# Designs tried in a protein design run: peptides against a protein of PDB entry 3HUF. Part 64

Target 1, 320 residues: chain A of PDB entry 3HUF
Amino acid sequence: MWIIEAEGDILKGKSRILFPGTYIVGRNVSDDSSHIQVISKSISKRHARFTILTPSEKDYFTGGPCEFEVKDLDTKFGTKVNEKVVGQNGDSYKEKDLKIQLGKCPFTINAYWRSMCIQFDNPEMLSQWASNLNLLGIPTGLRDSDATTHFVMNRQAGSSITVGTMYAFLKKTVIIDDSYLQYLSTVKESVIEDASLMPDALECFKNIIKNNDQFPSSPEDCINSLEGFSCAMLNTSSESHHLLELLGLRISTFMSLGDIDKELISKTDFVVLNNAVYDSEKISFPEGIFCLTIEQLWKIIIERNSRELISKEIERLKYA

## One batch from the design tools (peptide; aimed at target 1 R27 S44 K45 K104)

Design b2_p27_5 (made by RFdiffusion4)
Pose (drawn by RFdiffusion4):
Formats: structure tokens, C-alpha cells, sequence
Structure b2_p27_5 (pose): chain A 301 residues (1-255, 262-274, 288-320), chain P 27 residues (1-27)
């Protein structure tokens, strides 16, 4: 999401999260959901218009920011963005850092993008929540993305967690649920500062894994728990390969060396396992000679 | 449509206010 702050006291020492929509910025304007007051001699009463476009699907995958546009409102002393004078018809920016000078004000309004892209585990959940999050400047999606910062697991209805959840836990993504989304549905009309929504997501994540038999204590104990082992799978997607890599496994992808060298076959007279079955063992027992002894029992037998 | 009307109204206000300020000497 987009955030602005400034040096000096021109924003009253406060930062602000800007959502998609339009803001009027000026000396004689009150701070509300659509105005930003910036006090300095050279700043016109109504000085600039900031328009932030809603996110595209591509931004969920690239981590790119919502398009940020600035229009100078025919002012006495002009508007610059990253030292470029804003012409008539305005300018649009897709960089993640913007230094915005209003008039001759010695202090710049510094806009920066904080990464936040939310992956859902369920299409009905994505369809229900996507428009809400997009209006906050938060790209969403279902498929795997390297720009994902948070993952929304389904209601753990007393049942096993999905592979998408296991994978998000291993790559150190923050796992959140419906309760955090309900919190996000509170905030569009609000004037809140930088990092206002992020810590609650971490608290939600820390609470989710507590007293939960689908999770161990940390991603750290899960990572490289199966080192020394090897495996094979059919047309492994790069995500499942990365998931198995994170477990410390050696992997052989196939379309007498696929059988005796390879300890087990991971699926979707050879011995086979699902990732769902592998997760049950990856948690269960204690040590390296115990949590990887149940998997060593399933191989010999 | 409501937001577009609001933008046009605020730009009109800004043209009037900024025309007055352009007539004022610099401090």
C-alpha cells in the first residue's frame, strides 16, 4: 500500500496510508478521507491532486505499486515529483519511492510503497474479499506468486490444512484468516499512519499456530528436516519442487536410477506419498532420528 | 460519476483561489 510522510512539520509529524482514489492536497484544506493539509508559505491553498489507481492482477505477481498520479492545480510555484516538474495533464508514476515538492517548500512529501499482496486458498473466498482489498490498494490472487506477503487459509474447520497453507508457512509468509480480513473491512474511510494494519496480521498469524496440531512451532524447525533424503515426482511444478527443497529433499523430476537411488515418490512397485502425508510426518516426532525415522519406517516396510 | 463531479468542483475552486494568489507579491 501507499504511504506518505514528510520532514519538518509540514504533515504535522504524522504519516498517512493512501488508498486508491483521489486526494486534494493543499495549505487550506482539512485532513479527511479525501484531503491532505500541508502547511507552508509557498504551497497554494488547493495545490495538488493525487490519484491512486486500483491494483491490477499483474501487480499481485510482480509486487508493483498502484499507479500514483499527480496533477498540479495551476499553482503559483508548481509541483515536482522526483525533481521533475509536473506538467499540465499531470504525470503518473509506477516507482515505489516518490519525493513530491509542493511549491518552493523546502520539505518534500515522501511517498513510498509498502509491499502487501494477499494470496487466498479458495476461489469463493477470493471472490468475496477481492474487491474490498483492491479498494485498499492490496493486490490479491489464488496462484502462487513471489510477491505474496500474506496468505489467507480457509476456516480450519477441524480438518487438515491445504498444501497452499503448508507452502506459505515454509516460505515464511504471514498466515492470516477471516478475522483479520474482517478487520481490514473496517479501514477505508480512516486516516491512519504507516504500518497500521501490519502488526495485527502478525498477531493473527501467531495466534493461529498456537495449540494447533496442523502446525509446528516455527518455519525454522520444519526447514531442512528431511536432509539426507531424496525423492521423485511427475512434472513437478516449480512451487512443489521449492516446497520439497525447503524440506531439504533431493528431487528428481520425471516425465533403475529412478527406483533404487530415490527413497520415495511424491504424488501431485514403488513407494508413494502425498505431500499431505509427508506433512503429517514432518510435524509428528521429535529429533532428526525420530521425525525422520517414521519416514524411514515407511520406506523399509 | 459522483467522484468526477467532486473533482471538477474542487479544481474550479483551486483555479479561482490560485488566480488570486498569483496576483499577490512574493514574500
Amino acid sequence: MWIIEAEGDILKGKSRILFPGTYIVGRNVSDDSSHIQVISKSISKRHARFTILTPSEKDYFTGGPCEFEVKDLDTKFGTKVNEKVVGQNGDSYKEKDLKIQLGKCPFTINAYWRSMCIQFDNPEMLSQWASNLNLLGIPTGLRDSDATTHFVMNRQAGSSITVGTMYAFLKKTVIIDDSYLQYLSTVKESVIEDASLMPDALECFKNIIKNNDQFPSSPEDCINSLEGFSCAMLNTSSESHHLLELLGLRISTFMKELISKTDFVVLNGIFCLTIEQLWKIIIERNSRELISKEIERLKYA
Amino acid sequence: EEEEEWIEEEEEKAEEENAEEKEEPEE

Design b2_p27_5_s1 (made by RFdiffusion4, then SolubleMPNN; from b2_p27_5, 9 letters changed)
Fold by OpenDDE base, seed 4:
Structure b2_p27_5_s1 (fold): chain B 320 residues (1-320), chain A 27 residues (1-27)
Amino acid sequence: as target 1 above (320 residues)
Amino acid sequence: SKEEEEIKKEEEKAKEENEEEKKLPEE
């Protein structure tokens, strides 16, 4: 989200979130959803137009800002952004920090980008919420991204958490639910006067973890918990691979169950499969190797004695 | 949208006002 602050009390000491939309900026406007009052005698009554664009798909992957357009309204002394005069037709900015000077005002409006990128685990939930979140200046997507700050868990009561949720947890992404998204949708007006009124997702996250026994107390309880073990994985998803890496596993990849030879078995402690392959191919599993799903592995790794549990299962099947 | 049309009209009026202000002597 874009946040503006200013020196010299020209914004009345307030920080403001600029959602996607258009704002008339000047001395003689009233603060609302489309106007920003700036208190200086050196500023025109209506001085500039700010336009914040909705997030792009690229912004989701990069964590880059929504495009910030500045147009001078043909003022006597113009508008500058980062010491550069704004062009006659306006200029667009993708920098995370903007110093906006209106005319000869000795104080600048400081705009900065606070990164918030929400990944969804479910395409139906993305379809439901993406438009509303984009109108808040929040990039959204389904695919894993290094820029993701939040992850929407689907509340299916009694279902196992997904691989996406497991990975989001281990990579220290703030897990949120639909209740937090609903709350975000209501705050749009209140944050005009105070950007600090933006709801903190950490409370929602803490409540999710506390109320769901499928989560350990922290990501640190699981990160590198299986260091020294080796697994083989069917090349199914990048998220599954990254999840296993965060567990400290040495990973070998294979394309089919038929590629699991005696050499691979000799150097591998267990084979990780997705649910579909596990259920369809149970009869075709190689002898002398422990095969499990990621969800079965997760149930082991959340236990305090995960290393002992996995060792016992490996031994049980090597001597069977 | 109606809001976009209102903002556009306000922008046009703002430019007209600012062009008039340019004709005033520097204080």
Scores: peptide ipSAE 0.432, ipTM 0.909, DockQ to the pose 0.853
OpenDDE base, seeds 1, 2, 3, 5: peptide ipSAE 0.432, 0.430, 0.430, 0.430; ipTM 0.908, 0.907, 0.907, 0.907

Design b2_p27_5_s2 (made by RFdiffusion4, then SolubleMPNN; from b2_p27_5, 11 letters changed)
Fold by OpenDDE base, seed 4:
Structure b2_p27_5_s2 (fold): chain B 320 residues (1-320), chain A 27 residues (1-27)
Amino acid sequence: as target 1 above (320 residues)
Amino acid sequence: DEEEKKIEKEIEEAKKENEEEKKLPEE
């Protein structure tokens, strides 16, 4: 989200969130959803237009800011952004930090981008929430992204957490739920005057972890917990691969169960499969290797003695 | 959107006001 602050109390010492939309900026406007009052005699009554665009798909992957358009309203002394005069038709900015000078005002409006990027685990929830979140200046998507700051867990009571949720947890993404999204939808008006009123997702995350026995106490409990073990996996998902890497596993990939030869078995402690392959091919698993799903692996990983548990299962199947 | 039209109108009015202010001598 864009946040503006200013020097010399020209914004009354307030930090303001700029959601996607158009703002008339000037000395003689009243602060509301479409107006920003700037208190200076050197500023025109209505001096500039700020337009914040909705986030793009690219912004989801890069963590880049929503486009910030500045237009001078044909003022005598113009508008500058980062010491450059704004062009007659307006200019658009993708920099994360903007110093906006209105006319001859000695104090600048400082705009900065606070990164918030929400990944969804399922397309149905994305379809439900994306429009509202985009109107908050929050990029959203389904695919894994290095720019992802938050992850929406689907609340299915009694279901196992998804691979996406497991990976989001291990990569230290803040896991949130629909209750947090509902809360975000209500605060849009209240944060106009005080950007600090933005709800903290960390409390929501702590509550999710506390109330769900499928999570360890911290990602650090699982990261590199399986260092020294080797697995083979079917080349199915990038998220599954990255998850196994974060566990400290040495990973070999194969294209089909038929590619699992004696050489691979000799170098591999266990085989990780997705649920669909595990259920369909269970009868055709190679002898002498421990095959499990990623969800079954997760159930072992969250235990305090995960290394000992895995070692016992490996030994049990090698000598069977 | 009615709100967008209102903002556009205000921008046009603001531009006219600022063009008139440019004609005033610098104090």
Scores: peptide ipSAE 0.505, ipTM 0.924, DockQ to the pose 0.821
OpenDDE base, seeds 1, 2, 3, 5: peptide ipSAE 0.501, 0.500, 0.499, 0.503; ipTM 0.923, 0.922, 0.922, 0.923

Design b2_p27_5_s3 (made by RFdiffusion4, then SolubleMPNN; from b2_p27_5, 9 letters changed)
Fold by OpenDDE base, seed 3:
Structure b2_p27_5_s3 (fold): chain B 320 residues (1-320), chain A 27 residues (1-27)
Amino acid sequence: as target 1 above (320 residues)
Amino acid sequence: EEEKKEIEKEEEEAKKENEEEKKEPEE
């Protein structure tokens, strides 16, 4: 989201969140959803228009800001952004930091992009929330992105956490739920005056982790926890591969279980399968190798003695 | 669409006001 602040009390000493929309900026406007009052004698009554666009799909992958348009309203001294005069038709900016100078005002409005990009695990939840979050200037999507700051966990009572949730956790992405999204939706009116009223996603995350036994105490408990082990990975997602890498596993990828010969079995500690392959091919697993799903692996990894548990299962099947 | 028209109107009014301020001598 865009946040504006200014020196010299020209914004009344307050930081303001700017959501996607249009704002008339000037000395003689009243602060509301479409107006920004700036207190300076050197600023015109209505000096500039700010327009913040909704997030693009590209912004979800890049973590780029919503496009920020500035137009001068034909003022005597013009408007500058990053020391450049705004063009007569307005200019658009994608920089994360904007220094906006209105006329000869000795104080600048500093606009900065606070990175917030929400990944969803469930397409139904994305469909439900995307429009509202985009209207807050929050990029949203389903696919893994290095720009993601938050991950929405689906609250299905009694279901195992998904691979996406596991990976988001190990990436140290802030896991949030629908309750946090609901809270975010209510702040649109209240945070106009005070950006500090933004809900603490980290507190939501702490509560999720504390109340769910499917999570370890920290990502650090799982990262490299299986260092030195080797796995073969079959028919898994890219997230599954990255998850296994974060566990410190040496990964080999195969197209079919038939590619696993006796030599490979001797070098591989276990095989990781997706649920569909595990269920369909359970009868045809190669002899002498431990096959499991990522969800089964996760249940072992969250245990304090994960290495000992994996070692016992590997030994059990090598001697069977 | 109505909100866009209101903004466009306010911009035009603001531009006229700022053109008048340009004609005032600096005291």
Scores: peptide ipSAE 0.465, ipTM 0.910, DockQ to the pose 0.835
OpenDDE base, seeds 1, 2, 4, 5: peptide ipSAE 0.461, 0.460, 0.462, 0.459; ipTM 0.910, 0.909, 0.910, 0.909

Design b2_p27_5_s4 (made by RFdiffusion4, then SolubleMPNN; from b2_p27_5, 14 letters changed)
Fold by OpenDDE base, seed 1:
Structure b2_p27_5_s4 (fold): chain B 320 residues (1-320), chain A 27 residues (1-27)
Amino acid sequence: as target 1 above (320 residues)
Amino acid sequence: SSMLEEEKKEEEEAKKENEEEKKLPEE
């Protein structure tokens, strides 16, 4: 989201969130959803227009800012952004930090981009929330992104957490739920004058982790917890691969169960399968190898003695 | 549509006001 602050109390000592939309900026406007009052005698009554675009798909993957357009309203002394005079038709900016000087005002408006990118685990929830979140200047998507800051867990009561949720947790993405999204939807008006009223996702995350027995206390409890073990996986999901890497596993990939030869078995402690393959192929598993699903592996790694549990399961199948 | 027209109108009014202010002597 874009946040503006200013020197010399020209914004009344307040920070403000700028959501996607258009803002008339000047000395003689009243703060509302489309106006930004700036308190300086050196600023025109209506000095500039700020226009913030909705997030692009690219912004979701890069964590880049919503495009920020600045137009001078034909003022005597113009407008500058990053010491450069704004052109007659306005200019667009994709920099994360903008120093906006209105006329001869000795104090700048400092606009900065606070990255927030929300990944959804469920396409139906994305479809429900994407429009509203984009109107908050929050990029949204389904795919894993290095720019992802938050992950929406689908609360199905009594279901196991998804691989996406597991990976988001280990990647230290802030896991949120529908309650946080609902809360975000209510703040749009309240944060006009004070950006500090933006809800902190960290409290929501802490509550999710505390109240769900499917999560360890921290990602650090699981990261590299299986260091020194080797696994083979069916190459079906990039998220699954990245999850296993974060566990500290040495990973071999295969395309079919038929590719699991004696050489692979000799170098592999266990095989990780997706649920569909595990359920369909249970009878055809190679002898002398431990096969499990990611969800079964997750149930082991959340235990304090995960290494001992894995070792016992590996031994049990080698001596059976 | 109506909000965009109002915003455009305000922008044009602001520009006219600023063009008039340019004609005033600097105090």
Scores: peptide ipSAE 0.456, ipTM 0.903, DockQ to the pose 0.857
OpenDDE base, seeds 2, 3, 4, 5: peptide ipSAE 0.456, 0.454, 0.456, 0.454; ipTM 0.902, 0.901, 0.902, 0.901

Design b2_p27_7 (made by RFdiffusion4)
Pose (drawn by RFdiffusion4):
Structure b2_p27_7 (pose): chain A 301 residues (1-255, 262-274, 288-320), chain P 27 residues (1-27)
Amino acid sequence: MWIIEAEGDILKGKSRILFPGTYIVGRNVSDDSSHIQVISKSISKRHARFTILTPSEKDYFTGGPCEFEVKDLDTKFGTKVNEKVVGQNGDSYKEKDLKIQLGKCPFTINAYWRSMCIQFDNPEMLSQWASNLNLLGIPTGLRDSDATTHFVMNRQAGSSITVGTMYAFLKKTVIIDDSYLQYLSTVKESVIEDASLMPDALECFKNIIKNNDQFPSSPEDCINSLEGFSCAMLNTSSESHHLLELLGLRISTFMKELISKTDFVVLNGIFCLTIEQLWKIIIERNSRELISKEIERLKYA
Amino acid sequence: VEELEEEVDELEVELFYLEEEVEDLEE
């Protein structure tokens, strides 16, 4: 999401989260959902228009920002963005840091992008919530992405968690649920400061894993719990390979050395396991000679 | 020269601001 703040007291010492849409910025305007007051001698009463475009699907994968546009409103002293004068017809920016000078104001409005891309575990959940989050400047998607910061698990309806959830937990993504999304549906009309929505997501995550037999205490105890073991799988996607790597496994991808060297086969007279079955063991027992002894029992037998 | 040009720029900024205050008062 986009945030602005400034040095001096030109934004009254406050920061602000800017959603997709249009803002009029100037000396004689009141701070509301569509105006930003910036007080300085050289800033025109209505000085600049900031237009933030809604996100594209590609931004969910790249982590790129919503397009930020600035128009100078035929002002006395002009507008610059990163020291470039804003021409007529305005300019658009896809960088993550923007220094915006209004008139001859010695203090710049500093706009910066905070990473926030939300992965859903369910297509019906994505379709229900995507437009809401996109209007806040938050890209969403279903497939794996390296720019994902949060993962929305399905309602844990007294049932096992999905591989997407296990993977998000291991790569240290913040796991959230419907209750946090309901909170996000509250905030479009609001004028709120930098980092206003982020801590609630961490609180939601910390509460989810508490008293939950689908999760251990931390991603740290899960990571490298199966070191010294090896495995094999058919056409491993880079995500499943990374998931198994995070467990400390040695992996052999296939399209007398696939059988005796390899302790077990991970799926989607050899011994086979699903990742769902492997997660049950990855939690269950205690030590390295216990939580990896039940897996060593399933191999010999 | 440079100090004078700086003072000119400051006065121009002050003038522009005062003209806007006058317009506000007239309203």

Design b2_p27_7_s1 (made by RFdiffusion4, then SolubleMPNN; from b2_p27_7, 17 letters changed)
Fold by OpenDDE base, seed 4:
Structure b2_p27_7_s1 (fold): chain B 320 residues (1-320), chain A 27 residues (1-27)
Amino acid sequence: as target 1 above (320 residues)
Amino acid sequence: EEEEKKEKEEKEIEEYYEKELEEEKKE
């Protein structure tokens, strides 16, 4: 989201969130959802127009800012952004930090981008929330992204957490739910005057983790917990691969169960399968190797003695 | 010279502001 603050008292000492939309900035406007009052003698009654675009798909992957357009409203003293005079037709900016000088005001308006990117595990939830979140200047998507700051967990009562949720947890994203999204939608008016009133997702996350025994106490408890073990994985999802990497596993990929030969078995401690393959091919599993799903692996990983548990399962099959 | 330029600029700003305030009173 864009946040503006200013040097001195030209913004009345307030930090303001700018959501996607159009703002008239000037000396003789009243602060509201579409106006920003800036008090200085060289600032025109209506001085500039700020237009913040909704996030692009690219912004979801980069964590880049919503495009910020600045137009001078044919003012006496003009407008500058990053010490450059704004062109007559306006200019668009993708920098994360903008120093906006209105007229000859001795103080600048500092606009900075606070990165927030919300990944969804479920396409239906994305479809439900994307428009609203984009109107908050929050990029949204389904695919893994290094820019992802938050992850929406689908609360299915009594279901195991998804691979996406597991990976989101281990990569230290803030896991949130629909309740947080609802709350986030209500703050739009309250944060106009104080950007600090933006709800902290960390409380929501803490409540999710506290109330769900499928999560470890911290990502650090699981990261590299299986260092020194080797697995083979059917090349089905990137998230599963990255999850196993974060566990410290050496990963070999295979395309079919038929590729699991004696050589692979000799180098591999266990085989990780997706649920569909595990359920369909359980009868055809190679002898002498431990096959499990990622969800079954997760149940081992969340235990404090995960290394001992996995070792026991490996040994059980070597002596069977 | 820099001081004279600043004073001239401040004067231009003040004259503009005074004009703007007079226009605001007529609206």
Scores: peptide ipSAE 0.404, ipTM 0.892, DockQ to the pose 0.853
OpenDDE base, seeds 1, 2, 3, 5: peptide ipSAE 0.404, 0.400, 0.399, 0.399; ipTM 0.892, 0.891, 0.890, 0.890

Design b2_p27_7_s2 (made by RFdiffusion4, then SolubleMPNN; from b2_p27_7, 16 letters changed)
Fold by OpenDDE base, seed 1:
Structure b2_p27_7_s2 (fold): chain B 320 residues (1-320), chain A 27 residues (1-27)
Amino acid sequence: as target 1 above (320 residues)
Amino acid sequence: SEEEEKKKEEEEIEEYYEEELKEEELE
């Protein structure tokens, strides 16, 4: 989200979150959801218009800022952004840091972008929340992104967390839930005067992890925990592949169960299957190989003795 | 001098501010 602050008393010593929308900035306006009062003698009654666009799809993948438009309102002393005079038609900015000088004010308004990108595990939840979050200047999406800072856990996953949630956890993304999203939707009015009133997602995350036995104590407990083991997987999910890589596994990919030959079995400790293939093909699994789902693997890796557990299962099937 | 230019700028700002205040009283 965009945050503005300024030195001195020109913003009354307060920081503000600027959500997507239009703001009239000037000396003789009242602070509200569409006006920013700035107190200096060289600032016109109505000095500038700030327009913050809603997030783009590109912003979700890059963690870039919402576009920030500045227009001077035909003022005596003009408006500058990053020491450049704003053009007569206004200018648009994609920089993460903007120094906005109104007139000859000795202090600049500093606008800075705090990156927050929310990934959803469930497309229905994305459809429900994306509009509201975009109106907060928060990029949202379904696909994994290196810019993602938060991940919405799907609570409807009955008996096990999803692969997306597992991967988000290991990637050290802040896991949040619908209760946090509800809370975010209510803050729009309260954060006008104080940007520090933004709800702490880390507290929500801590509570989710603490109260759910499906999570280890930290991502570090699982990262590289299976170093030295080899697996084979169906080439069906990039997230699944990245998850297994984070576990320190050497991964071989195959396209079908028919590609699991004696050579692959000899080089592989276990085979990772998706639930659909596991359930449909369970009777036809090759002898002498340990086949499991990612969810079954996850149940093993969250245990303190994960390496011993996996080793025992591998041994059991080699001698069966 | 830089001081004279700064003083002149401050005077220009004050004149503008006084004009703006007079306009506010007339509205």
Scores: peptide ipSAE 0.384, ipTM 0.883, DockQ to the pose 0.838
OpenDDE base, seeds 2, 3, 4, 5: peptide ipSAE 0.382, 0.381, 0.381, 0.380; ipTM 0.883, 0.883, 0.882, 0.882

Design b2_p27_7_s3 (made by RFdiffusion4, then SolubleMPNN; from b2_p27_7, 14 letters changed)
Fold by OpenDDE base, seed 1:
Structure b2_p27_7_s3 (fold): chain B 320 residues (1-320), chain A 27 residues (1-27)
Amino acid sequence: as target 1 above (320 residues)
Amino acid sequence: EEEKKEKEEEEEIEKYYEEEELEELLE
């Protein structure tokens, strides 16, 4: 989200979030959803127009800012952004930090981008919330991105958390829920005068983790917890692969269960399967190898003695 | 001379924005 602040009390000592939309900026405007009052004798009544665009798909993957357009309203002394005079037709900016000088005002408006990118676990929730979040200047998506800061957990998940949620947790992404999204949807008016009134996602995250036994105490408890073990998996999802990598596993990939030969079995401690393959092919599993789902693996890795548990299961199947 | 020029420019700026303020009171 874009946040503006300024020195010299020209913004009344307040920070403000600029959501996607258009703002008239000047001395003689009243602060509202479309106006920014700037208190200076050295600015025009209606000095500039700021236009914040909605997030792009690119912004979701890069964590880049919503496009910031500045137009001077034909003022005598013009408008500058980062020491450069704004062109007659306005200019667009993708920098994360903007110093906006209105006319001859000795103080600048500082605009800075606070990155927030929300990944969703399912398309239904994304479809429900994306429009509202985009109107807050928050990029949203389904795919994993290195720019993701928050992850919406699916509460309708059955007896286990999803692979996406597991991976988000291990990546140290802030896990949030629909309750937090609801809070965000109500904030738009209250944050006009104080950007600090934005709800803290970390508190939501703490509450989710604390009240759910499917999470370890920290990501650090699981990261590299299976170092030295080897697994094989179906080449089905990048998230599953990355999750297993974060556990410290050596990973071999295969395309079908038919590729699980004696050589692969000899080099592999266990096989990780998706639920569909596990359920359909359970009867045809090769003898002498431990096959499990990621969800079953997760139930083991969240235990304090995960390494011992896995070792016992491997041994049990080797001697069966 | 530079200080005098800077002061004259400040006075011209202040006067411009004061004139803008007066025009609104007349509309």
Scores: peptide ipSAE 0.152, ipTM 0.709, DockQ to the pose 0.708
OpenDDE base, seeds 2, 3, 4, 5: peptide ipSAE 0.148, 0.146, 0.128, 0.148; ipTM 0.709, 0.710, 0.687, 0.710; seed 4 fails the geometry check

Design b2_p27_7_s4 (made by RFdiffusion4, then SolubleMPNN; from b2_p27_7, 20 letters changed)
Fold by OpenDDE base, seed 2:
Structure b2_p27_7_s4 (fold): chain B 320 residues (1-320), chain A 27 residues (1-27)
Amino acid sequence: as target 1 above (320 residues)
Amino acid sequence: EKKEKEEKEKKEIEEYYKKELEEEKKK
């Protein structure tokens, strides 16, 4: 989201969130969803137009700002952005920090981009929320991104957390739920005058972790917890691979259970399967190898004695 | 200020995990 503040109390000492939309900026406008009052004798009654675009797909992957357009409204002294005069037809900016000078006003409006990118685990939830979040200037998507700041888990009562949720947790992404998205949808008007009224996602995250026994106390309890172990994994998802890497596992990939030969068994402590393969092929698992799902592995790794538990399961199946 | 806020939020997350880990060690 874009946030503006200003020097010399020309914004009445307040910070303001600018959502995607168009704003008339001037001395003789009233603050609302489409107007920004600026208090200076050096500023025209209607001085500039700010237009903030909705986020692009690229912005989701880069964490780049919503495009910020500035147009001077044919003022006597013009408008400058980052010490450059705005062109007659307006100019567009993708910089994360904008210093906006209106006419000869000695004080500047400072605009800065607050990065927020929300990844969804569920495509149906993305479809439901994406439009509303984009109208808040929040990029959204399903794919993992280095720019991802928040992750939406689906609350299904009694279901195991997904691999996406597990990975988001280990990456120290702020996990949120539909309740936080609901709060975000309601605050749009209330944050116009005070950017500090933006709901804290961290409190939502704390509540999720506290109330769900499927989360360990810290990502650090799981990161490299299985260092020294080796697994084989069906080549299913990049997220699953990255999750196992974060656990410190040596990973071999295979395409079919038929590729699990005696050599692979000799080098592998356990095999990680997806639920579909596990359920369909559990009767035909190779002898002498520990096969488990990612969800079963997760249940082990969240325990304090995860290394001992895994070692015991490996040994039980070697002697069975 | 932006970078400071992002760094502050990151630090608050780290402090939360540290606190939860300390509380779990007391059980």
Scores: peptide ipSAE 0.036, ipTM 0.417, DockQ to the pose 0.010
OpenDDE base, seeds 1, 3, 4, 5: peptide ipSAE 0.009, 0.005, 0.030, 0.027; ipTM 0.276, 0.300, 0.454, 0.442; seeds 3, 5 fail the geometry check

